# Ledger of designs, part 130: peptides against a protein of PDB entry 5B16

Target 1, 136 residues: chain A of PDB entry 5B16
Amino acid sequence: TPSRINHNERLEFLGDAVVEFLTSVHLYYLFPSLEEGGLATYRTAIVQNQHLAMLAKKLELDRFMLYAHGPDLCRESDLRHAMANCFEALIGAVYLEGSLEEAKQLFGRLLFNDPDLREVWLNYPLHPLQLQEPNT
Target 2, 136 residues: chain A of PDB entry 5B16 as posed
Amino acid sequence: TPSRINHNERLEFLGDAVVEFLTSVHLYYLFPSLEEGGLATYRTAIVQNQHLAMLAKKLELDRFMLYAHGPDLCRESDLRHAMANCFQALIGAVYLEGSLEEAKQLFGRLLFNDPDLREVWLNYPLHPLQLQEPNT

## One batch from the design tools (peptide; made by RFdiffusion4, then SolubleMPNN)

Design b2_p30_7_s1
Fold by OpenDDE base, seed 2:
Structure b2_p30_7_s1 (fold): chain B 136 residues (1-136), chain A 30 residues (1-30)
Amino acid sequence: as target 1 above (136 residues)
Amino acid sequence: DEKKYQEKLAKLKAYLDELVAELQRRLAEE
């Protein structure tokens, strides 16, 4: 229905912000000596549609999207965009229904298959120089 | 412990570098 489509797009809007925010915060704390350009480059890579679509495949959203939309997603690019949007909506829903912490945990789990990378991403010590900065 | 963390952090950075490179290649090919 139009109302549900609108709601999903609103969730996508929220999820996009959450994904970008979480990514920014984690990169900021993980790499205190990295210049803004480097941080931005990593963020762009993490949050762009191509990457989010890859994460969405881990949830088998591609199967769902093809089932639900079929011929409208026959192009690979269209499918990637749809999957990324759906992923954002999911994160948005988790944040809305749960918390930022829950969204962070889900996103972190999907970002990395390697448990060492997950651990560092989710659980990093605060750098001494960061103690002098305002809460972020 | 700190050494282990730094090693994992380096691994993470390497992963991100590869991610950047891979996605940039994909974009360039399209």
Scores: peptide ipSAE 0.606, ipTM 0.921, DockQ to the pose 0.889
Fold by OpenDDE base, seed 1:
Structure b2_p30_7_s1 (fold): chain B 136 residues (1-136), chain A 30 residues (1-30)
Amino acid sequence: as target 1 above (136 residues)
Amino acid sequence: DEKKYQEKLAKLKAYLDELVAELQRRLAEE
């Protein structure tokens, strides 16, 4: 329905911002000596449609998309793009209905299957120089 | 603990480097 489509697009818009924000914050703390260009490169890799589609597959969004929109998703690239959008909408919904913390935890759990990587991503110490920043 | 953290951080960086490499490969194919 038009109302559902509009709502989903709005959630996607919000989710896109949340995903980018969370990614930026974590990268900033994890790599305190990395220049802006390097941080931006990692962020791009994490939030690109191809990668978000991989995360969406962990939630079996591909099965949902094929069931609901199969005739319109004949190409794999179209499916990946749709899955990435749905993933963003989901994160947006979690933030909207829950909290930024809930969105952070969900995103972190999906980002990495390796528990070591997940632990570092979610639980990092503050760099000594970062303690001097008021909004750290 | 610090040593373990640095090792895990290095592992994370390597993982992210691979993601970057994958992006570059896909862009090159287009």
Scores: peptide ipSAE 0.609, ipTM 0.922, DockQ to the pose 0.887
Fold by OpenDDE base, seed 3:
Structure b2_p30_7_s1 (fold): chain B 136 residues (1-136), chain A 30 residues (1-30)
Amino acid sequence: as target 1 above (136 residues)
Amino acid sequence: DEKKYQEKLAKLKAYLDELVAELQRRLAEE
């Protein structure tokens, strides 16, 4: 229905911003000596549709999308794009109904299968100089 | 503690480097 489409697109809009923000903040603190170009490269890799679709598979969104919208997704690229959008909408919903912390935890869990990498991503020591920046 | 953290951080960076490379390869194939 048009109402559901509008709602999902709004959630996607919100989720896109949340994913972008969380990724940016974590990269900024994790790599204090990395130049902007390097930070941007990592961020792009993490948040682009192709990668988000890979994360969506961990939630079995591919099966859901094929079940619900199979006839409309005749190309692999279309499926990946739809999965990425659905993933963003999910993160948006988690933020909206829960909190930024909950969205952060869910996103971090899905980003890495390796528990060491997950731990570093979610739990990093703050550099003293980074604490001097306002609203950071 | 700090040394172990730096090792894990290096591992994370290596993972991200590989992620960038892998996604670029996949895009090149399409």
Scores: peptide ipSAE 0.609, ipTM 0.921, DockQ to the pose 0.840
Fold by OpenDDE base, seed 5:
Structure b2_p30_7_s1 (fold): chain B 136 residues (1-136), chain A 30 residues (1-30)
Amino acid sequence: as target 1 above (136 residues)
Amino acid sequence: DEKKYQEKLAKLKAYLDELVAELQRRLAEE
């Protein structure tokens, strides 16, 4: 149990970095004329616990959390925080066991229900001014 | 189609703007 908890926390740590990295990269390429403040605002909105919890709900993590930890998660804020952590751990696990590309695809699919938005997020052309930048 | 891309990109930006607003509202309520 202690090892499992430690493992989950480590995965969460990794997932947090992956989510932030992917978000940053996509925003950077998608909005080449947007200033740093705007990019940071969008990133904050995307990666904050409240939003990640919303994404986690799409994976029915809320049902899982209530099933496993119902009595301990009676407050909405506690549930959201737990769901966000689990979501990060999941992304971390996907990256660890798979690849950054797999994490990117999963995250992108969950970010948007609208197929147009999903397509743009995942499939954007490189801006002419970004051609010399690393295509990460 | 560049035109379609720009339209979708604008739609994405609008979505993100709304996301920012929505999450800020939720945070303000708590």
Scores: peptide ipSAE 0.605, ipTM 0.921, DockQ to the pose 0.838

Design b2_p30_7_s2
Fold by OpenDDE base, seed 1:
Structure b2_p30_7_s2 (fold): chain B 136 residues (1-136), chain A 30 residues (1-30)
Amino acid sequence: as target 1 above (136 residues)
Amino acid sequence: KEEELKKLLEKLREYLDQLVKELQEQQKLE
C-alpha cells in the first residue's frame, strides 16, 4: 500500500543517516591521524549501495526481495539497489524501536566476518566525555 | 596491549583498502 511504501521510505531516510553517522564516528576515532580525504574514501566505500547490498545478503534479504518482487528485479543492479534500501530501512527501524547502540551492534556485526576486526570496530574507546552522550 | 591494538588497526586499514579497491573495480565493470 502507498502508506507502507511511505513508511518504508521514511525508515530508509532515517537508516541512511544512522549508517552514515556510525561509520563517520568510528572511522574518526579509529584513525586519528588520517586526513579528511582518507576518512571520506573509507566512508564512501562502507556506506555506498553496493556494499550495503553485500551486507544485506548476509541477512538473506536477497531471498526476501526475490520472493516479494522477483519479476520486477530482473537486473542485478536493481536488486542491489533495492537490497541496500531495505538494509537502510532495517537499520532505521532498529534505531527507532531500539537504540543507537543496538543499531551500532547490528551494523558492526555485519561489517566484518573477522571477529578481531569486528571487536576493534565496536569496542574502540571514544573520548571519555563523549562516552556520556545520550544513546537513546 | 598497545602493540596488539596497533596491529589490529593496521589489519583493519588493510581490509578497508582492499574494500575500496574491490568496490571501485566492480563499479568500472558496470
Scores: peptide ipSAE 0.628, ipTM 0.927, DockQ to the pose 0.798
Fold by OpenDDE base, seed 3:
Structure b2_p30_7_s2 (fold): chain B 136 residues (1-136), chain A 30 residues (1-30)
Amino acid sequence: as target 1 above (136 residues)
Amino acid sequence: KEEELKKLLEKLREYLDQLVKELQEQQKLE
């Protein structure tokens, strides 16, 4: 329904910002000597639709999307786009109904299959205010 | 500990470099 689509688009909007923010913060602290161009390059790689779709595949969103919307997703690029949007909506929902910390944990767990990389990404010291949520 | 962290960060950097490369390559093919 149009209402459901609107709701998902709003969640996607929020999730996009959360993913962008988390990625930016982590890269900033992890690589203090890296210039802006390098930071931006890594951020783009992490948050672009193609990569987010790869993360979404780990949640088996591809199977879900094909089941629910298969006839409209005949192209791989269309599927990737839809998966990325769905992933962003999921992150947005986790932030909205849970917390930024929960969104951080979920995103970090999916980013890396290597446990060492996951550990350093998730547990590298960050400024405490960076995880502070707005007043509700 | 500090040296170990440096090694992990280096590993992370290499991973990200590879990610950038792979995504760029795939985009060129499509």
Scores: peptide ipSAE 0.631, ipTM 0.927, DockQ to the pose 0.745
Fold by OpenDDE base, seed 2:
Structure b2_p30_7_s2 (fold): chain B 136 residues (1-136), chain A 30 residues (1-30)
Amino acid sequence: as target 1 above (136 residues)
Amino acid sequence: KEEELKKLLEKLREYLDQLVKELQEQQKLE
């Protein structure tokens, strides 16, 4: 299954970029007065493997990974990385076979269990006055 | 509506701050 492995790695590559892009765009608009360092800090938290693995768990990718690669995932860190990679591949596949909008919706849906936060993340209404508000 | 949005943004900010904190703490333990 060399071709499948290569394909999955390519999807991970694409998904990583999509996740980072979507995160960057949303943070940029949501926090217009936040400095670059703050934006980067939030982005890192959102897109790092540990967090993506948490999101992957919502899709029960842990069960999938253990079923498919159990013997190779005896360490928690290995499982976490595998889950994160699988999550990236999933997002990449959704983008590739669907659209950026679909990837955005899926990612946003998984990012937040709170429906209000999910809504503000996905449907942030741009208001001119917000650009002038201080960073809180 | 604007006030509601401000509250939601604050809530989001708090959530993200907590996320950053938790992830950093977890990394220190590893």
Scores: peptide ipSAE 0.631, ipTM 0.926, DockQ to the pose 0.798
Fold by OpenDDE base, seed 5:
Structure b2_p30_7_s2 (fold): chain B 136 residues (1-136), chain A 30 residues (1-30)
Amino acid sequence: as target 1 above (136 residues)
Amino acid sequence: KEEELKKLLEKLREYLDQLVKELQEQQKLE
């Protein structure tokens, strides 16, 4: 349905911005001594289609996409792009219908399987108490 | 707790570094 397609594309547009914004904010506060280039490198890794597709797989979107669009997704790269777009649309929908906080929580939960990393990403550091990042 | 947080941040940094590396390598293979 063209109308639904347009709606999904609009949600994807919004979701892309939300994902990039959330990622930028978290990186900015978590690594106060990291230069812009380093922040940008991490952001690119987090928000690029390859990684978003990995996150989408955690939601079993791969199985859904193959079920619904199998013949059109014969290439792995096509599947990854479709999954990434779908993931962005989902985040856009969560933000639109819910809140930025809900989008933040969902995104953070999917970013990390390690609960410690998930917690530090979502909750720390406290802004007034910006801690210097450990030397890498 | 501050020291523990620093350790977690280091762990996060290492994770992100690895992510960058893996994704870059994957792109090169494609």
Scores: peptide ipSAE 0.625, ipTM 0.923, DockQ to the pose 0.843

Design b2_p30_7_s4
Fold by OpenDDE base, seed 1:
Structure b2_p30_7_s4 (fold): chain B 136 residues (1-136), chain A 30 residues (1-30)
Amino acid sequence: as target 1 above (136 residues)
Amino acid sequence: SEEKLKELLKKLKEYLDKLVAEARAAEAAA
């Protein structure tokens, strides 16, 4: 249904922004001495389709996509792109129907299999300057 | 502890560096 497709695309749009935002914020706090270029490089790596597709795979979205769009996604690159989009839509939906916190938690859980890295990502300590300027 | 945090941040950076490398590799292959 065109309506469903449009809605999903809208969710994808929202999710893309949420993923970008969360990634940016976490990187900003985690690496207070890293220049913008470095931050942007990490962000790009995190939010690129290839990586998001890997995160989507953890949710078994690949199986879902093959079920729903198998014949249309014969190319691996197409599947990755679709999975990334679907992942963004999911994050968008979580944000929309839940909260930014819920989106953050979900995203963080998926970003790292290592629980220690997950913990530091989600609960990063603030730099002394950031502690003094929490609204920055 | 601060030391543990330092180690974790190092580990995190290494992880992210790998992601960057993968991204660059993908771009180079495209």
Scores: peptide ipSAE 0.611, ipTM 0.923, DockQ to the pose 0.852
Fold by OpenDDE base, seed 5:
Parts: structure tokens; C-alpha cells; sequence
Structure b2_p30_7_s4 (fold): chain B 136 residues (1-136), chain A 30 residues (1-30)
């Protein structure tokens, strides 16, 4: 059986894809007139380590990391990177053990402190042109 | 309402623009 470290890295791999996918899908629907470059720019900003680390802090992963791995995380940049990876692993685990919907909900709740923005992110309306592809 | 939605989307975009700015600033500082 894989080691815990290997398992965590695999979860991180999966979580990275889930975060990327969810972000892409939501941006796509929320901004139907935004070109690919703009969508990609927003996606990059959302999924980069520093932002994911901020989301991780909302889950108090910083405290967890310092408790469990403090000696190896003396640099703030190292801690931030580790927090981002841990966050991805968490999302991966939620998807794996739960569902994409659960991952979506968790991610969405963390993305925004503003309830209205959270709501529009999670429950965005479809543009009329988007309705032409109902199977999407 | 539709107007409220537009306002929220505008607010969302502003939030995302800030994230982009922060990302670029961090990259420049690295």
C-alpha cells in the first residue's frame, strides 16, 4: 500500500485538477463574454499557491502545519506552499470520498467571505447562449 | 433582480481583479 506521503501527494494531484476544473467552469459561466485570456488570468490568480494558502488559513491549516511540521516550515514561503498543497489534498479528498458537488460547495464557501458573492459563484445564472448546450 | 445580479457580477470582477493584481505583485517580488 502507498505511504501516507504518497497518498497525500496523490490527493494533491487530484485536488489540483478539481480546483482547476471548478474554477474554470465557474468562470466560464459567470463571464460568458470574457475571452480565453481573461478567463485564464482569473483562473491563475484563484488557483495560485498564495491564494490557496489564504483559503487554507480559513480552515486553520496554518496552525495544523505549524503543529505537525513546524521545524520544517521555518520560512513563510515554505509554509504558504505547504498550506496550498495541503488545501489541494483536502479538496481532492473531499472529491474522492464525497462528490464533486461537495468539493464545489466547500471551495465556494472559502473563496468569498461575502455571502452574496458566494451565492452568485455557486449558483450562477446561465446566459441564453449557454442554454444552447444543455448537456454541458 | 437582473440589475442586482449585474452589480454582483461587477463586484465579483473587481474582487478577481484584485486577486490578479496581488498575484502579479507577488510574482514581481519573487
Amino acid sequence: as target 1 above (136 residues)
Amino acid sequence: SEEKLKELLKKLKEYLDKLVAEARAAEAAA
Scores: peptide ipSAE 0.606, ipTM 0.922, DockQ to the pose 0.880
Fold by OpenDDE base, seed 3:
Structure b2_p30_7_s4 (fold): chain B 136 residues (1-136), chain A 30 residues (1-30)
Amino acid sequence: as target 1 above (136 residues)
Amino acid sequence: SEEKLKELLKKLKEYLDKLVAEARAAEAAA
C-alpha cells in the first residue's frame, strides 16, 4: 500500500543516516591518523549498496525480497538495490524501536565474519556523548 | 594489548582496502 511504502521509505531515510553515522564514528576512532579523504573512502565502501546487500543476505533478506517482490526484481542489480534499501529500513526500525546501541550491535555483527575484527569494531572505545546524541 | 590492537587495525585496514578495490573494480567493469 502507498502508506506502507511511504513508511518504509521513511525508515530507510532514518536507517541511512544511522548507518552513515555509526560507520563515521567507528572509522574516526579506529583510524585517528587517517585523513578525511581516506575516512570518506572507507565509509563509502562500507555503506555502498552492493556491500549493504551482502550484509542483508546474511539476514536472508534476499529470500524475503524474492518472496514479496519477485516479479519486480528480476534483475540482479535491482535485487541488490532493494536489499540495501531494506537493510537500511531495518536498521532504522531497530534504532527507532530500540536504541542506537542495538543498531550498532546488529550492524557490527554483520559487518565482519572474523570475530577479531568484529570485536575491535564493536568494542573499541567510543565517546559516550556521541553515542547518546542521536537519541536526545 | 596495544600491540595486538595494532595488528588488528592492520588487518582491518587490509579488509577495508579490499572493499574499496572491489567497489572500484565493479564500477570500472560497468
Scores: peptide ipSAE 0.609, ipTM 0.921, DockQ to the pose 0.805
Fold by OpenDDE base, seed 2:
Structure b2_p30_7_s4 (fold): chain B 136 residues (1-136), chain A 30 residues (1-30)
Amino acid sequence: as target 1 above (136 residues)
Amino acid sequence: SEEKLKELLKKLKEYLDKLVAEARAAEAAA
C-alpha cells in the first residue's frame, strides 16, 4: 500500500484538477464576454499557492501543518506551499469521498467571505448567450 | 435584479483584479 505521504500527494493531484476545473467553469459562466486570456489570468490568481494558502488558513491548516510538520517548515514560503498542497489534498478528498458538488460548495464558501459574492459565484444566472448555446 | 447582478459582478471583478495584482507582485518579487 502507498505511504500516507503518497496518498496525500495523490489527493493533491486530484484536488489540483478539481480546483482548476471548478474555477474554470465558474469563470466561464460568470464572464461570458471575457476572452481566454482574461479567464486564464483570473484562474491563475485564484489557484496560486499564496491564495490557496490563504483559503487553507481559514480552515486553520497552518496550525495543523505546524503541528504535523513543524520542523520541516522553516520558511514562510515553505509553509504557504505546504498549506496550498494540503488545501488541494483536502478538496481532492472531499471530491473523492463526497462529490463534485460538495467540493464546489466548500471551495466557494472559502473563496469569498462576502455572502453575496459567494452566492453569485455558486449560483450565477445563465447569460442569454449561454441559454442559446447548446452543450453548455 | 439585473442591476444588483451587475453590481455584484463588478465587485467580484474588483476582488479578482486584486488577486491578480497580488499574484503579479509576488512574481515580481520572486
Scores: peptide ipSAE 0.611, ipTM 0.923, DockQ to the pose 0.818

Design b2_p30_8_s1
Fold by OpenDDE base, seed 4:
Structure b2_p30_8_s1 (fold): chain B 136 residues (1-136), chain A 30 residues (1-30)
Amino acid sequence: as target 1 above (136 residues)
Amino acid sequence: SAEEQRRLEELLEKVKAYLDKLVEEYRASL
């Protein structure tokens, strides 16, 4: 049990970095004219616990968390935080056992329900501004 | 093509709108 918890925390650590990285990269390419502050703002919004918990719900992690940790998650805020952490651990595991590409695909699938928006996010085609400045 | 480019721009605007919504939700949670 302690080893499992430790393993999950380590995966969470890794997943946090992966989510941050993927988010940063995609935002960078999607918004070539957006200043650092704007990029950081979007990143924060994407990776904040409330949002990650929402993504986690799409994987039905809420049911898992309540089953496994119900007594410790009486408050919704506690559940959201736990779900966000679990989501990060999952992404970390996907990266570790699979690849960054697999983590990217999973994250993208969850981030956007709209397939067209998802496609844009995942592939971040060259923006008109990038076409004007191909070296950016 | 121009049409394809316009479509892409529209999609990017929708992505931005979605992200803006997330930002607002985040700020509201603070």
Scores: peptide ipSAE 0.619, ipTM 0.922, DockQ to the pose 0.907
Fold by OpenDDE base, seed 5:
Structure b2_p30_8_s1 (fold): chain B 136 residues (1-136), chain A 30 residues (1-30)
Amino acid sequence: as target 1 above (136 residues)
Amino acid sequence: SAEEQRRLEELLEKVKAYLDKLVEEYRASL
């Protein structure tokens, strides 16, 4: 069996892809008139370490990091990077042990504190042009 | 309905504003 570290890195790898995919899909449907560059800009902002670390903080992963690593993460940038990686590993685990839907729901709940905005993100309602071409 | 559509547009603008804020914060961190 792989080491715990290896397993976590593998989960992180998977989670990175899941977060990237979910973000891409939701942005694609949510902003049907936004060009690729704009979509990519939003995606980058959503999945960058600082933001993922913020989402991780909502799960109190900062406390976990403190207990698990202590002084090794005394620098803010190191802590953020570690939290982001841990968040990705968590999403990877949720996808692996559960489903893409479960990962989607978890990510959405953390992404937006406002329930109305969360609902819009999660459902990404179709716009008029998409209604005309729902399979595109 | 028109009301539902207006509400949706409003929410979409708020989502966009939130994402714009994230972009701004990201750029500031570089």
Scores: peptide ipSAE 0.624, ipTM 0.925, DockQ to the pose 0.943
Fold by OpenDDE base, seed 1:
Structure b2_p30_8_s1 (fold): chain B 136 residues (1-136), chain A 30 residues (1-30)
Amino acid sequence: as target 1 above (136 residues)
Amino acid sequence: SAEEQRRLEELLEKVKAYLDKLVEEYRASL
């Protein structure tokens, strides 16, 4: 019963959390010796609006936004914000209607164009000490 | 193997370099 706008905002809320979670988990495994501050720095760079907008452009969400909201997005910065929000809503929808694994795969495919780097991101090696802990 | 380990280390360094670039781009956007 919620309006389309309300539904998209809710999906954006969920997608924001999913992107944050996936980013955190992958960084945690990729850099087992990196301190929290360094991990947070990489996470911020990955999830910030400008970068998410770039990922959104790979899905041609810019064309969708200009078609649906062109007059309201005359400024490039406004378009970036809208694209980032739309990207989060999309990830939220993929998680909600599909699975966390599907969201993980989509996000990884967009994050790295290089297939070798993508493989490392998606299938990171575990540190020997991490193998000794449960739920890792 | 030693070769596999070397390859993995090289890929990890490339991932790090890419992320470092994103950090610089983010800082430049502020």
Scores: peptide ipSAE 0.627, ipTM 0.926, DockQ to the pose 0.934
Fold by OpenDDE base, seed 3:
Structure b2_p30_8_s1 (fold): chain B 136 residues (1-136), chain A 30 residues (1-30)
Amino acid sequence: as target 1 above (136 residues)
Amino acid sequence: SAEEQRRLEELLEKVKAYLDKLVEEYRASL
């Protein structure tokens, strides 16, 4: 329905910003000596549709998409795009109904299968200079 | 400790390697 489409698009809008923000913050702290260009390159790779679709597949959103919209998703690229959008909407919903912390935990859990790498991503060590300005 | 620092550095290198792989995959898709 038009109302459902509008709601999902609004959630996607919010989720896109949340994913972008979380990714930016974690990269900033993980790589304190990396220049802006390098940070932006990693961010682009993380938030691009193909990667977000892969994360969505871990939640079995591909099965949901094929069930609900199979006839409209004849191309693999169309499915990936839809899955990425759905993933963003999901993150947006988690933030909206829960918290930024919950969105962060979910995103980190999906981003890294390795628990040790996940822990580093979620609980990054802060550089002494970063500790001087914790709100930046 | 020094051991903890070495472990952290190893993990950070693995994170970087993973992200580098994602970048390569993204570039290959263009």
Scores: peptide ipSAE 0.626, ipTM 0.925, DockQ to the pose 0.905

Design b2_p30_8_s3
Fold by OpenDDE base, seed 5:
Structure b2_p30_8_s3 (fold): chain B 136 residues (1-136), chain A 30 residues (1-30)
Amino acid sequence: as target 1 above (136 residues)
Amino acid sequence: SAAEQERLQELLKKVKEFLDKLVEEYRASL
């Protein structure tokens, strides 16, 4: 494949991990009494393609995709999948050229429209036992 | 304060409700 495609796929690979990691960390701290299965359920819902595509739409990536790949994305499901991948690549790029913090902020801003909920997500309260952990 | 703690708990509840909705939407999409 062309270099640009390879680069985008590599960014997608990285972004997938970043989104997964950030989601996991925030859920872990937000719900200290939630069992692993519950955490995993929320994570799956957050990072699944349909939801990531919705987040991508907030960045108008749909317009980008239709402009660049319209003829190849006739089905809504195809567009959603492509948008999700593009979103992952974007997060990967933000992390790569910026920081994990910048990726976290961007993801949080997109995840919650309500600024109060966003604030809680980004600046979650820590359980007293969590405060005792070395890597909090 | 008590008021601040109450507000925080309310917000956490709303976050959970938001996530529950996402789970429902995901399950519906399967």
Scores: peptide ipSAE 0.645, ipTM 0.929, DockQ to the pose 0.954
Fold by OpenDDE base, seed 2:
Structure b2_p30_8_s3 (fold): chain B 136 residues (1-136), chain A 30 residues (1-30)
Amino acid sequence: as target 1 above (136 residues)
Amino acid sequence: SAAEQERLQELLKKVKEFLDKLVEEYRASL
């Protein structure tokens, strides 16, 4: 229905911002000496459709999308884009109905299969200068 | 401890490598 589509698009809008924000924050702390361009490069790579679609596949959103919208997603690129959008909507919903922390945990869990790397991503150590200036 | 710090540095290195791979994949998709 149009209302549901609109709602999903709104969730996608919110989720996009949440993913961007979380990614930015974590990169900022993980790489305290990396210039803005480098941070932006990593962020772009993390949030680009192809990667988000891969994350979505971990949740079997591909099966869902093909079931619900198969005829409209006959091209791989179309499916990938739709999956990325659906993933963003999901993150948006998690944030909206849960919390930023829950969104962070979900995103981190999907971003890294390796639990050790995930731990570093989620609970990054602060650089000494960051410890000295916690508000920065 | 020194061992803990070394482990952390190794993990950070791996995170960076992971991200670098994502960047490469992204660039290849363009």
Scores: peptide ipSAE 0.645, ipTM 0.929, DockQ to the pose 0.898
Fold by OpenDDE base, seed 4:
Structure b2_p30_8_s3 (fold): chain B 136 residues (1-136), chain A 30 residues (1-30)
Amino acid sequence: as target 1 above (136 residues)
Amino acid sequence: SAAEQERLQELLKKVKEFLDKLVEEYRASL
C-alpha cells in the first residue's frame, strides 16, 4: 500500500534525524576534546548503513525483511540497506510514539553489548569543559 | 573518588576502542 510505504519513509526520515542527533549528542559529551572531524568520523561509522543493519539484526529485522520483502532483497547489500532503513523507521516510531529518551535507551542498548560501556554512553556526566553548554 | 575516576577513564578508553573499530570497519567497507 502506497500509504504504508509513505508512512514508513516518513518514519525513516524522522528516525534518521533522531539517530544522528543522539549519536552527535553522546559523542559530543563523551569526547569533549575531540575535534569536529573526529566526532564526525565516529558519527559516520555509527550511523552508516552497514552498522545500522547490524543493530537491526539484533532485533531480528533481517528475518522480518526477508519475510516481507524477500523478492526485493536478493542481494546482501540490498538487505543491509533495507534493514538500516527499517531500523531508522523503528527509531523514528519510538521517538514519535514514545519519547527521545526511549529512543536513546533503545539505541544505546543495541549499540553496546557491554553493559558498562552502555552505561557510559547513556549516562556520561557533563564534562567540566562543557559546563557552559546546555544539557541534552 | 580517584578509583572511580580511573574506572571511568578505562571505560572511556574501551568506548573509544569500540568506536575506532567501527571506523575501521566502515573504511574497509568503502
Scores: peptide ipSAE 0.643, ipTM 0.928, DockQ to the pose 0.937
Fold by OpenDDE base, seed 1:
Structure b2_p30_8_s3 (fold): chain B 136 residues (1-136), chain A 30 residues (1-30)
Amino acid sequence: as target 1 above (136 residues)
Amino acid sequence: SAAEQERLQELLKKVKEFLDKLVEEYRASL
């Protein structure tokens, strides 16, 4: 229904912002000496549709998309785009009905299969200079 | 400890390698 579509698009809008924010924050803390351009490059790579679609596949959203929208997704590129959007909507929903922390944990779990790398991503200690910054 | 810091640096390198791969994949998709 149009209402469902609008709701999903709104969640996608919110989720996009949440993913962007979380990614930015984690990159900022992980790489305190990396220039803005480098941070932006990593962020772009993390949040681009192809990668988000890959994360969506880990949640088996591909099966969901084919079930719900199979006739509308004739091309692989269309499926990837739809999966990325669905992933963003999911993150948006987790944030909306849960918390930013829950969204952070979910995103981190999906981003890294390696639990050690995931731990670093999620819980990287603040850099000494960051600890001295009044606005952080 | 020194060992913990070394481990952390190793993990950070691996995180960076992971992200570098994502960047490569992204660039290849353009």
Scores: peptide ipSAE 0.646, ipTM 0.930, DockQ to the pose 0.932

